# Ledger of designs, part 114: peptides against a protein of PDB entry 7UQJ

Target 1, 160 residues: chain A of PDB entry 7UQJ
Amino acid sequence: PELYQNFNITPPRGVLFHGPPGTGKTLMARALAASCSSDERKITFFMRKGADILSKWVGEAERQLRLLFEEAKKHQPSIIFFDEIDGLAPVRSSKQEQIHASIVSTLLALMDGMDNRGQVIVIGATNRPDAVDPALRRPGRFDREFYFPLPDVKARFKIL

## One batch from the design tools (peptide; aimed at target 1 G59)

Design b2_p28_7_s3 (made by RFdiffusion4, then SolubleMPNN; from b2_p28_7, 15 letters changed)
Fold by OpenDDE base, seed 1:
Structure b2_p28_7_s3 (fold): chain B 160 residues (1-160), chain C 160 residues (1-160), chain D 160 residues (1-160), chain A 28 residues (1-28)
Amino acid sequence: as target 1 above (160 residues)
Amino acid sequence: as target 1 above (160 residues)
Amino acid sequence: as target 1 above (160 residues)
Amino acid sequence: SNIFLADEKSGLDEPATEEDAVLERVLP
């Protein structure tokens, strides 16, 4: 039997925060940014919503992602937080395959292109980890996944 | 009246995260590990589930705990997270007293034996702090307790 | 369209954690304190409950606030956490205006008087940001607000 | 870095966000 799960907390290039809605994924990302920002070392926090990238930037989403990663690198140490990342890079469904494929491909390339020397952390939050393209969940990308469980609603009823 | 509760955040040997199920005790422990792991200083995170130690390691649980603490010390700075620690060291109920007593005694000795110079933090998460043996909650062990309250379900109904 | 929300995590003089009850505001504040406390740099965590300041310190609340901030400055780096800050500095309702006005005025002066060189962070937690005096939410005070959303209860029902 | 957590039974009266819930590090 494994003695322990040793989670070698190497700086992930990407961390996936997944769990049911309102499990504080966004807040944790901000809290991590705040906690890691000492007086000496300010972390720059970049936030994007996945749905906003697709809906607001139709046709320029890839360019906007590149610019985001460049700005994050320029302002390192930094955190890029993608809220609702499943909205940005959904599992390829047949109908929207091409646009999503380009955005996913760009995000993959940007995450892969983040030099390990760069102090840029990418956090993706999702309520549906299965809706995130598996390619994003591979080593060197969102290779660390954090599950945010729902509070056991049944246990809540026993405390009332 | 005390002016403030000054929580002299000395390195606890043990921190008890207690609160209703799904209040994010485990996530906090890992978020703390992640936030404390800068690029320069990787914290090794060890996770065990209390129920798994008792159920999977019948007859060798004490040895496995010793090995866990040795590995944590070897890989310091480290966090040992015991999820459902009430399952590991329940308040002595008459029926399983001897096995539980040995495990509790071993855990006590390991926590007491953690030299203050060691960068090993033990976090125990439980939904039932009253089910954790009071001996574990004494100074030098899980002497710091963090309550993770349930979201006030009634307040949730007022926002809907 | 804004490329990113760049949250320049400058050390806020004050951070307002707001959101429905049970969204982990207090826990986050402590986790932040814990995560910011490296081995070299212990952060002193001061906690006060807003309701306690008003109820327990009738007539000396202002003095007690001054002493709190002095102690926090003396033990810097430090975090002052006000739980239920809406209980401390409610929006001026006509009936309790004078006592609340004095406390609010004192808290404002203390937050304004925190030199940017001081490593004192003030965190206010509230379930009702609208019940917090708007004067406290101005730049140089609680000028950073973190919303702690409720888990979408409806989304929980779809996972069950 | 030693996570120095506060000494007293600090009733964290505010519920842990579900953000505080299990960071299941899926090790690859």
Scores: peptide ipSAE 0.000, ipTM 0.201, DockQ to the pose 0.048; fails the geometry check
OpenDDE base, seeds 2, 3, 4, 5: peptide ipSAE 0.000, 0.000, 0.000, 0.000; ipTM 0.191, 0.297, 0.206, 0.206; seeds 2, 3, 4, 5 fail the geometry check

Design b2_p28_7_s4 (made by RFdiffusion4, then SolubleMPNN; from b2_p28_7, 15 letters changed)
Fold by OpenDDE base, seed 1:
Structure b2_p28_7_s4 (fold): chain B 160 residues (1-160), chain C 160 residues (1-160), chain D 160 residues (1-160), chain A 28 residues (1-28)
Amino acid sequence: as target 1 above (160 residues)
Amino acid sequence: as target 1 above (160 residues)
Amino acid sequence: as target 1 above (160 residues)
Amino acid sequence: SNIFLASKRSGLDEPATEEDAVLERKLE
């Protein structure tokens, strides 16, 4: 209740931050975590990179995701921030490795298993929302998307 | 090399962030500093206000600028962020106070003296890029400009 | 009603954004203005710097504050954003100039005179909430405070 | 908040695509 009241959001299971690099996605997620934390009520902020989950946790990525969500639930109110989530959950293709398919399946199950009464918010950040598996963008998952536009229509071309 | 690779920028000596107030210029500079820093590689972030350099360092502004650039070089990789840089380096005019002229000259010399092999980036933020001395906007200085547009073209901003 | 419903906040007369410089306070205020505006319902965003009200409107600051609040009411739904509000309304002291005391008194009266049925929100931003007159932080004024911390400092970051 | 997130969304650029604009309107 209260974390979601502080976020002024209908309890999402997940929020997708998308937009060009440097648009403040990661900073916003941190700022939200921090603005909702008081001295009396600290929000626990968990950060993961999508690519790190694949590369560092080879053969245990699904287990590490489960542990992450369990720790977040244990330390609620909490935010799980996935930076570069397109690295974790690329669009399902016939050429997608079996490892990625199982990780995506695990993340889907974890987000589906979140009780809306829990004080855990998942924020995914990506530069490529269309590179994220559409199954993650369904209602009850990353059902809210936030496009972080480039500051400048003219700056867009030079930050790339 | 590496800090500049993280910025996806050909090594600028400086980047000018310009656009209406509150378009996220300062936030972006901090976000870039934070995103480029890892546990293994902390970026040192130096922040100054242009007006503070003039008002607080009366008679020593040039010395304090030199010390700032030396500290940034000592703690590389580093970012020097000048907020409201138009307050530090207004357009050179025949009516420009001698104090401002010497400060601008010092900043020009410091930016020219930056070795492109160094891991120091200078970010200047302004609401008025045309109020910044054109000499600062030449190649090898603030030679990259990023406009930060108003968030909502549809939001009626009245700066009364 | 509706603007405050969009903010999902009990209608505050004022919201204080505080935290270290560049934590996104100004960006957040603009962002709030933008997201609450639709094609059918434009929010009018008024921006002022606290220091500009003191320096530019010497002898008329109280009148200009009144005109600002009247224009905001005329163009409701609206947001009045005071950047660096500690520059406008420093803590009252026995050494405080009479001009500052009258400006603070005027701002207090304007915030107290806001009809809660009106669609005007006041956002004050500061890096130093304790430098803002405590009278402004009372119920029915800036009675809601949002801390914008540095991303790294107060949120329990588990980088696992 | 939805507003903060939507506001950073609508805030800095127009949606790059009409789909992004529709997504922004769904978050408004």
Scores: peptide ipSAE 0.000, ipTM 0.209, DockQ to the pose 0.056; fails the geometry check
OpenDDE base, seeds 2, 3, 4, 5: peptide ipSAE 0.000, 0.000, 0.000, 0.000; ipTM 0.202, 0.297, 0.239, 0.340; seeds 2, 3, 4, 5 fail the geometry check

Design b2_p28_8 (made by RFdiffusion4)
Pose (drawn by RFdiffusion4):
Structure b2_p28_8 (pose): chain A 160 residues (1-160), chain B 160 residues (1-160), chain C 160 residues (1-160), chain P 28 residues (1-28)
Amino acid sequence: as target 1 above (160 residues)
Amino acid sequence: as target 1 above (160 residues)
Amino acid sequence: as target 1 above (160 residues)
Amino acid sequence: MVAEVAAALASLGVTEAELEAALEAVLS
């Protein structure tokens, strides 16, 4: 941590996995979760699938999001993987419902808002990156974007 | 206050930060929240978002808004910051649930009934200005609209 | 009435001020209420909003609306003004609450209960006219309309 | 516009001159 405090830099804590289906996005997230449970320093893995937080009560989806990010603050070494994040956080439109844009606005305020979110890495896997809200694709929340392509010749050889 | 009486004008008590993502809106609100807590006179910073207002009971979200504005009047030199305010206050629509139009109506009434001395300042950052209700964007509610643009060369040099 | 009852032209049961925001609709009702700064028993003015009637309870909103209308009948020549009548009477649908729908179901029955010798006039204001419920715009209700447009050049010169 | 509002409420004794004087008083 002194290497990052040597400068006045904060580490990148957000990655958006994107590419075609079957290219290794969830596999890479699974390998990262299996590696986080065997290095004997507790990196807590939080798995979230799509719109797991959707509820029929008003304000319970934003409350579940606030609780997920707060339980992430309780154990500092924690990770949040959002599988199929284009279903949880679509581009905010006036035509669609307010529960969607309200979830996106809560995710924006919880990733880079007024309060610091802690040592929480946030990973999102998507097949449709342009269905993710553009304000979620900027540094401070999903700094990096890993494009997982269909494998080339050497990569197909290696996979086989 | 005699300058604002000599000319028959009321000081603006509302600001709407708007601009592209990552241009300085939450940063300015964080710098103003740190400047509220340093000097010989204290300004109280009230931070809010859509999650700690929206409730699942009838008449509880507007009661939370009223408690916020009454508590800010109690600590009279005050700032209220609503981040991602288009999620909290969308454009009123009959094709949406009534809780969002009821929040926008309660917010319009509470802003039209403030101290009328420049004591409670209300600052909102929407990232998208068209999504916020036009009744909130008229002078009397959010008087000023600060456009935080993408930086030009001298501004990028100063930021780097 | 000694003049305007000679010709049998009935005064309107419901007159609607509608227009863009900031066009002076609240000023016209405030100026008519200052024309109520006159002696008593003539042009009693009631200033209500799309809020401060609707409550947590299930009967105080309709009971208070029936009482407001009864006090309006008690002082015979009287005016009831509903500022932001889309807050009190939104569009009834299946995303609508039950308390607002019953407020509309009682306001309609109270406007049809108003006698033909027109001594209570109900003026209502809105910035979004096709967001008030369609039933109050039927004949025998809010049927005469005043459009408040943005000012032209001479009107802006007079305002400045 | 003020004349049409006064004509719509003329059965209640609202005159155009009284409404214009009240409008000027509110603007002051």

Design b2_p28_8_s1 (made by RFdiffusion4, then SolubleMPNN; from b2_p28_8, 12 letters changed)
Fold by OpenDDE base, seed 2:
Structure b2_p28_8_s1 (fold): chain B 160 residues (1-160), chain C 160 residues (1-160), chain D 160 residues (1-160), chain A 28 residues (1-28)
Amino acid sequence: as target 1 above (160 residues)
Amino acid sequence: as target 1 above (160 residues)
Amino acid sequence: as target 1 above (160 residues)
Amino acid sequence: MIEEIAETLAHLGVTKEELEEALKKVLE
């Protein structure tokens, strides 16, 4: 929070990690979870897989998403990491089931409802940024994107 | 592709990694994804958990499976890795729900529909090869099997 | 078994790993799977995500849970690791769907039905122990709990 | 914690040393 305030930068509400599989997106999220856990700055880390939210809670996925955001808010500062977020919020298509459309709408509303104070950061990871609903990639949602390139053999030694 | 062509070996369409849990099946798949990703030839890696496909997309699992294969085909050369594939394609039983039977049938059809050009390799990992539908273990599907034994302390250093 | 008998300690049927995300619960479970797999005593490790059991098998989750325990029993000595077990067995609420309540009841019954001989250990990992049904945390179930604190930079070197 | 876990699993033949080594291998 303070770092972004000092620079008059609106803290990212949402960060999208995207790139090919195995490029360290999930590892980076875990590293963030670990680094956020310093004695001085206890950041509560929430890890979910996008498609686990849909699947675990057929009929309750929206509620679980709300509860996740409420819990993240309660435990500020917090990071919510959605691995495989394209599984949670796929691009809207005429073939998207109403239930999935409702979950996407709920996620959008929850991201929009977050305080600008940067106390809760949402990180989404995907291998397919174009499979993520473009509405999630708008300012105030996943408005920062980090491309994780394929590490060549050398770059993997740097990430791992 | 070329490596298999040079040896007059039909590239495996499907490779089944099986063995006890913790034997490095998932790690090997990730290592394959990474090693196959040279600067010159980017292999697109798709990782899915078998049971995540069933669960995430109740009513849409078949479609997601089709989309996965289409995307893998679009991004050739590609590896599709199904972790816990027994969760996706369990042995057919009279107790299998019709929806699950339909997903298995879709996976079979998708594997059969792959070109023999070895541009898309499907890797399934399971702890229970006998829990995988035998139809998947036929030639032209998961026709190569790799047993991952419990690494003794030494063998894990060879795979890792 | 023998070690607990020698000390008149009832071997834990269930061990709950709990603590903030990224504290190494899943890593510890994997390490256990690997270490328990000596040449002399092959411990069969079963890894499942709690919410994958619910989601993968809508209508069959209970059966899959039974099969898991039967298989673990068949392959004794065994470890069943449930990652994110709060996804499988959330706290009972009036808002819990009957299907989820039934799965929780099945898990309870399966844990109660285990022999006290310590041939099958169930490890549950959660970031939210208070989100786990209290019935699972009773003696004879997840009756041992290990808190994984946020490793500060130093403590991670001790656990890892 | 590793020691406590190893003690808890000692009846399965898990030693602290084996667990520590396994953890190192999973991290590498």
Scores: peptide ipSAE 0.008, ipTM 0.168, DockQ to the pose 0.298
OpenDDE base, seeds 1, 3, 4, 5: peptide ipSAE 0.037, 0.038, 0.041, 0.025; ipTM 0.238, 0.233, 0.239, 0.182; seeds 1, 3, 4, 5 fail the geometry check

Design b2_p28_8_s2 (made by RFdiffusion4, then SolubleMPNN; from b2_p28_8, 10 letters changed)
Fold by OpenDDE base, seed 4:
Structure b2_p28_8_s2 (fold): chain B 160 residues (1-160), chain C 160 residues (1-160), chain D 160 residues (1-160), chain A 28 residues (1-28)
Amino acid sequence: as target 1 above (160 residues)
Amino acid sequence: as target 1 above (160 residues)
Amino acid sequence: as target 1 above (160 residues)
Amino acid sequence: MLREIAETLAHLGVTEEELREALEKVLS
């Protein structure tokens, strides 16, 4: 925080981890959660899975997203990790159910509504960045992207 | 690989890991990937989940399977790990959607199309080997099966 | 077990772990399985996911639950862990398919049928305890509940 | 990549070293 404040740099609101399955995206998100916890600075880590938000909260997914962001704001500094975010925010041009369009719109609004001074970072992980609604990948949302390459087995065990 | 070449044994194209959930099938697949990797021989590891191929790639699952096998061949030596392969390749006799039959047929063709000299191993993991299409469990496909018994807790923590 | 026997306390049949996603419920269930296992006392750990029982065993979910409980009894001392149990046992008042009502009824009967002297513990994990059928949360079923708060990052890494 | 991630998260007080150690712990 101090670093971004000192440099007057707007901290990224969202970070997209993308790459093939098993490249360590979820692990890196967990490592980030760990590293963000010092004795002096307790970061609250929220983890959700895109498909679980859709499947477990049919008809309430939008409300649950709002509650998640509110809770993250209440417990800031916070990280919200969305695993398989492509499941939550599929491309709108797909003939997928109107429900997806509404959820994506809610997530967009929630990310846009985050105060730039807020200590809430959203991490999305996907195996298919191109399946994520491009609106989420714009500045002020997921504005940083990290590609996790297919590691060779040695590289995999260094990342995992 | 050297071991199979030295013994003039056709390496298995496919290995089926089966057993109850939480018996370490996924972890063993990763450990095999690690153990087969030396400084001189980096193995590329691909991981897919059966349900994810069906759900995330509706209408493109076959194409994605082809691309996966092509990529694995390009990056050989390679391991393709299918977690929950019973989700991808359910028994054809089930009144399941024609989509499943097409995907299974594609997977069969891809496994049959692997050159026996190719350094690509396919590992399937399932909790229900009997729910996997028997055509996949034939010689030249998943021709080796490893049962993962319910470990006692000590065995579980040695595998995890 | 010895502790419960020594104190003449009826061991809990079911333990519900509830709290936000990523709070370590699944890990705690594994850690409990580990910690309860000594060289002299091997605990068998069964893991199922609620959604997987429904989706993978369409038409056989009840039979699979019965087999799971029978296997756990055969291999006692045992832990049965249901991850995302709210997916398996949604509230009956929801207009969800009759299939859910039957599965929940089977799970209720199986938990009620456990002998109090049996060395089988059922752990359910949910992000939504209120989405779990209240009948499961009654005495003699999931009669102990542990709330996993959103850990600060330190607490998360102590549990993970 | 680890450095870039740490730099991206520097406003949360995450260092590359802490991230590396955390990653190693998650790996072990």
Scores: peptide ipSAE 0.043, ipTM 0.239, DockQ to the pose 0.281; fails the geometry check
OpenDDE base, seeds 1, 2, 3, 5: peptide ipSAE 0.006, 0.007, 0.007, 0.042; ipTM 0.199, 0.167, 0.175, 0.252; seeds 1, 2, 3, 5 fail the geometry check

Design b2_p28_8_s3 (made by RFdiffusion4, then SolubleMPNN; from b2_p28_8, 12 letters changed)
Fold by OpenDDE base, seed 1:
Structure b2_p28_8_s3 (fold): chain B 160 residues (1-160), chain C 160 residues (1-160), chain D 160 residues (1-160), chain A 28 residues (1-28)
Amino acid sequence: as target 1 above (160 residues)
Amino acid sequence: as target 1 above (160 residues)
Amino acid sequence: as target 1 above (160 residues)
Amino acid sequence: MLAEIAETLAHLGVTKEALEEALRKVLE
């Protein structure tokens, strides 16, 4: 907070982790959650899976997203981690069900509605960045991207 | 390599790990990758989930498999780990969608096309070995099988 | 076991872990399995995912559940952990496929058929306790419920 | 990458060292 206030830099609202499966995206999100938690500064970590929001909350996905963001705001500082976000926000196509369009629109609106004070960060993880709706990858949404390269097994186990 | 050369044993192209969920198949695949990786010889580890290839890459699964094998070859020595390979290569039935038949055929062709000198190993993990297309379990493909018994909880947590 | 025998407390047959995603339900189930396992008394841990039983074992889900419970009984003391049990046992509705009704009925019968002295515990994890068939939440089945609050990241990593 | 992630998330109080340590702990 102080750093971003001092440098007049708008904190990122959204971070996209992308790369092949097993490259440590979910692990990194958890490590971030852990590293941000101290006795003085507790960060609340929310984890959701994109496909689970669609499949489990049929007809209520938009409401569940709203509730998630409200809860994250209530527990700020917070991280909302969407694993497999490409499952939540697939690229809009003419074949895309109207339901997906509504969910993507809700997520866009929720990200746009976040306060610039940046105490809620959204992390999306995907193996397919190009399968994520480009509207989510714009400034003020997932405006930071990190590529997770294929781990050299040694690199993976040195991090282990 | 040296061991297989010395014993006149053709290195397996494919290894099938099978056993109940949570038996450490994924962990073993990673541990094998780590144990074979040295400072001088780094192994690249590719992880894919069978269902993810089908569901996420609808209409491109064959291409994604080809790209995966090409990338593994480029980064050799490499391990390609297919988690839940039964989701990728279900037993061919008359009810099987033509799409699945094409994906299985592509995987068969990719495994058959691997050079015997290639330093690419394919590991398939499944909870249902009998649900994997028998054509994949033939010599030159997944020709080695390892059963993972139900871990004693102590064994599971010693590996953790 | 000794504790339950000494206190004349009927050991729970089923425990429902419910709470938001990423709250550590799966971790807790594993930790419980580990903490109850000693050198003298090894606990066998079975993990299944509700959706996987339905999708992977189409037409055999009931049989697979029976086999799972038989195997757990054979390897007692045992924990059967159902992740996303709401995917296995959704609330009975008039729109529910007859297949789901049969699976739920099988699970009910299996839980009812467990001996009270049995050393088999069933843990169900869900993000949606209200999406689980209420018949499963009755005494003699999932009769203990634990809410997993949104982890403070510190709490999540203290359990890790 | 860890440094860049830590820098990007510095406003949350993430340090590279804390992230490295947390990664080790999550992987152990």
Scores: peptide ipSAE 0.047, ipTM 0.250, DockQ to the pose 0.281
OpenDDE base, seeds 2, 3, 4, 5: peptide ipSAE 0.043, 0.046, 0.047, 0.014; ipTM 0.244, 0.242, 0.248, 0.199; seeds 2, 4, 5 fail the geometry check

Design b2_p28_8_s4 (made by RFdiffusion4, then SolubleMPNN; from b2_p28_8, 12 letters changed)
Fold by OpenDDE base, seed 1:
Structure b2_p28_8_s4 (fold): chain B 160 residues (1-160), chain C 160 residues (1-160), chain D 160 residues (1-160), chain A 28 residues (1-28)
Amino acid sequence: as target 1 above (160 residues)
Amino acid sequence: as target 1 above (160 residues)
Amino acid sequence: as target 1 above (160 residues)
Amino acid sequence: MLEELAETLAHLGVTKEKLEEALEEVLK
């Protein structure tokens, strides 16, 4: 908070972790969740998987997204991590358009409705940033992107 | 590589890890990737989950498999690890034949098209080797199989 | 076993781990499997994901559940861990009723058919206990519930 | 990357050192 207040920088609403599978995106999100929980300030970490939102909550995905964002708002400061977000918000292609369009539109509205002063960050992880609806990658949504290169497995194990 | 050259053994194109869930198949694949990565020779590790290929890439699974194999070829030496490969290449049974047949046929063609001199190893992990299309278990594909017995949980935590 | 014998307490057939995602339910299930395995008594740990049973085993999910329970019975003492069990046994709602009803009915029958003297424990993990069919949460099934609070991530890493 | 991520998340009290420590713990 203090750093962003000092620079009048709008804190990012959304961060996209992208890169090949197994590059540590989910691990980094967990590490982030861990690091955010200091003795002085506990960050609440929410984790969802994109495909799980579509499959487990068929017809309720929009409601579950709303509930998730409200819960994150209630437990500020908080992180919402969407693992495999490309499963949640695929690019609008003709065949699956209607079901995906409603979930994507809900997620867009939820991200747009987030107060910039709020201490809720959304992290999306994907192996396919191009499979994520470009509307989610716009300013005020997933506006920061972190590429997770294929760790040289040695570099991964050094970070491990 | 050196070990296979010394014995004139054609390096396996594919290795199938099979055994009960939680036996360390995924861990062993990661450990293998790590151990094969030296300061002099960095191995690129690609990981995919069989069910994720089917679900996330509906209608694009074949293309994504091709891209994965091309990327692995570009970043040689490399390991492609398919976790839960039984979700990718189920046995050709009548009801789901058409969608699975296209993905399986693509994977077969990609494995057959791998140059034996290439430094790309494909590791498949499954809890159900009999649920994997037998065509994938033929010579030149997943032609080596490693059974992961239920580790005495003590042994698993020593490997961890 | 000994503790339950001494108190004439019917050992739970099923334990439900519930709480926010990333609270360590899966980790606790693995740690439990490890801690229960002594040099004298090896516990066999089976892991399945609820959504994977539905998606990978379309039309065979019931059979695969039966095989899993028979294998667990053969390898007693054993733990069957269902990660994300809400994906396996969602509440009976109108639209997806038929496919879910058959799998849920099979799981119910398998849990009811477990001998209380058997050394097979079923652990289900969910982020949504209310999305699990209430029939699974009845006595003789998932009759014990453990809430995993959002660990203050520091507490999670201390348990880790 | 860890430094940039820590900077990005500094408003949440994330530090590079905490991320490194947390990575080590999650990986163990």
Scores: peptide ipSAE 0.037, ipTM 0.237, DockQ to the pose 0.296
OpenDDE base, seeds 2, 3, 4, 5: peptide ipSAE 0.010, 0.036, 0.036, 0.010; ipTM 0.172, 0.238, 0.234, 0.188; seeds 2, 3, 5 fail the geometry check

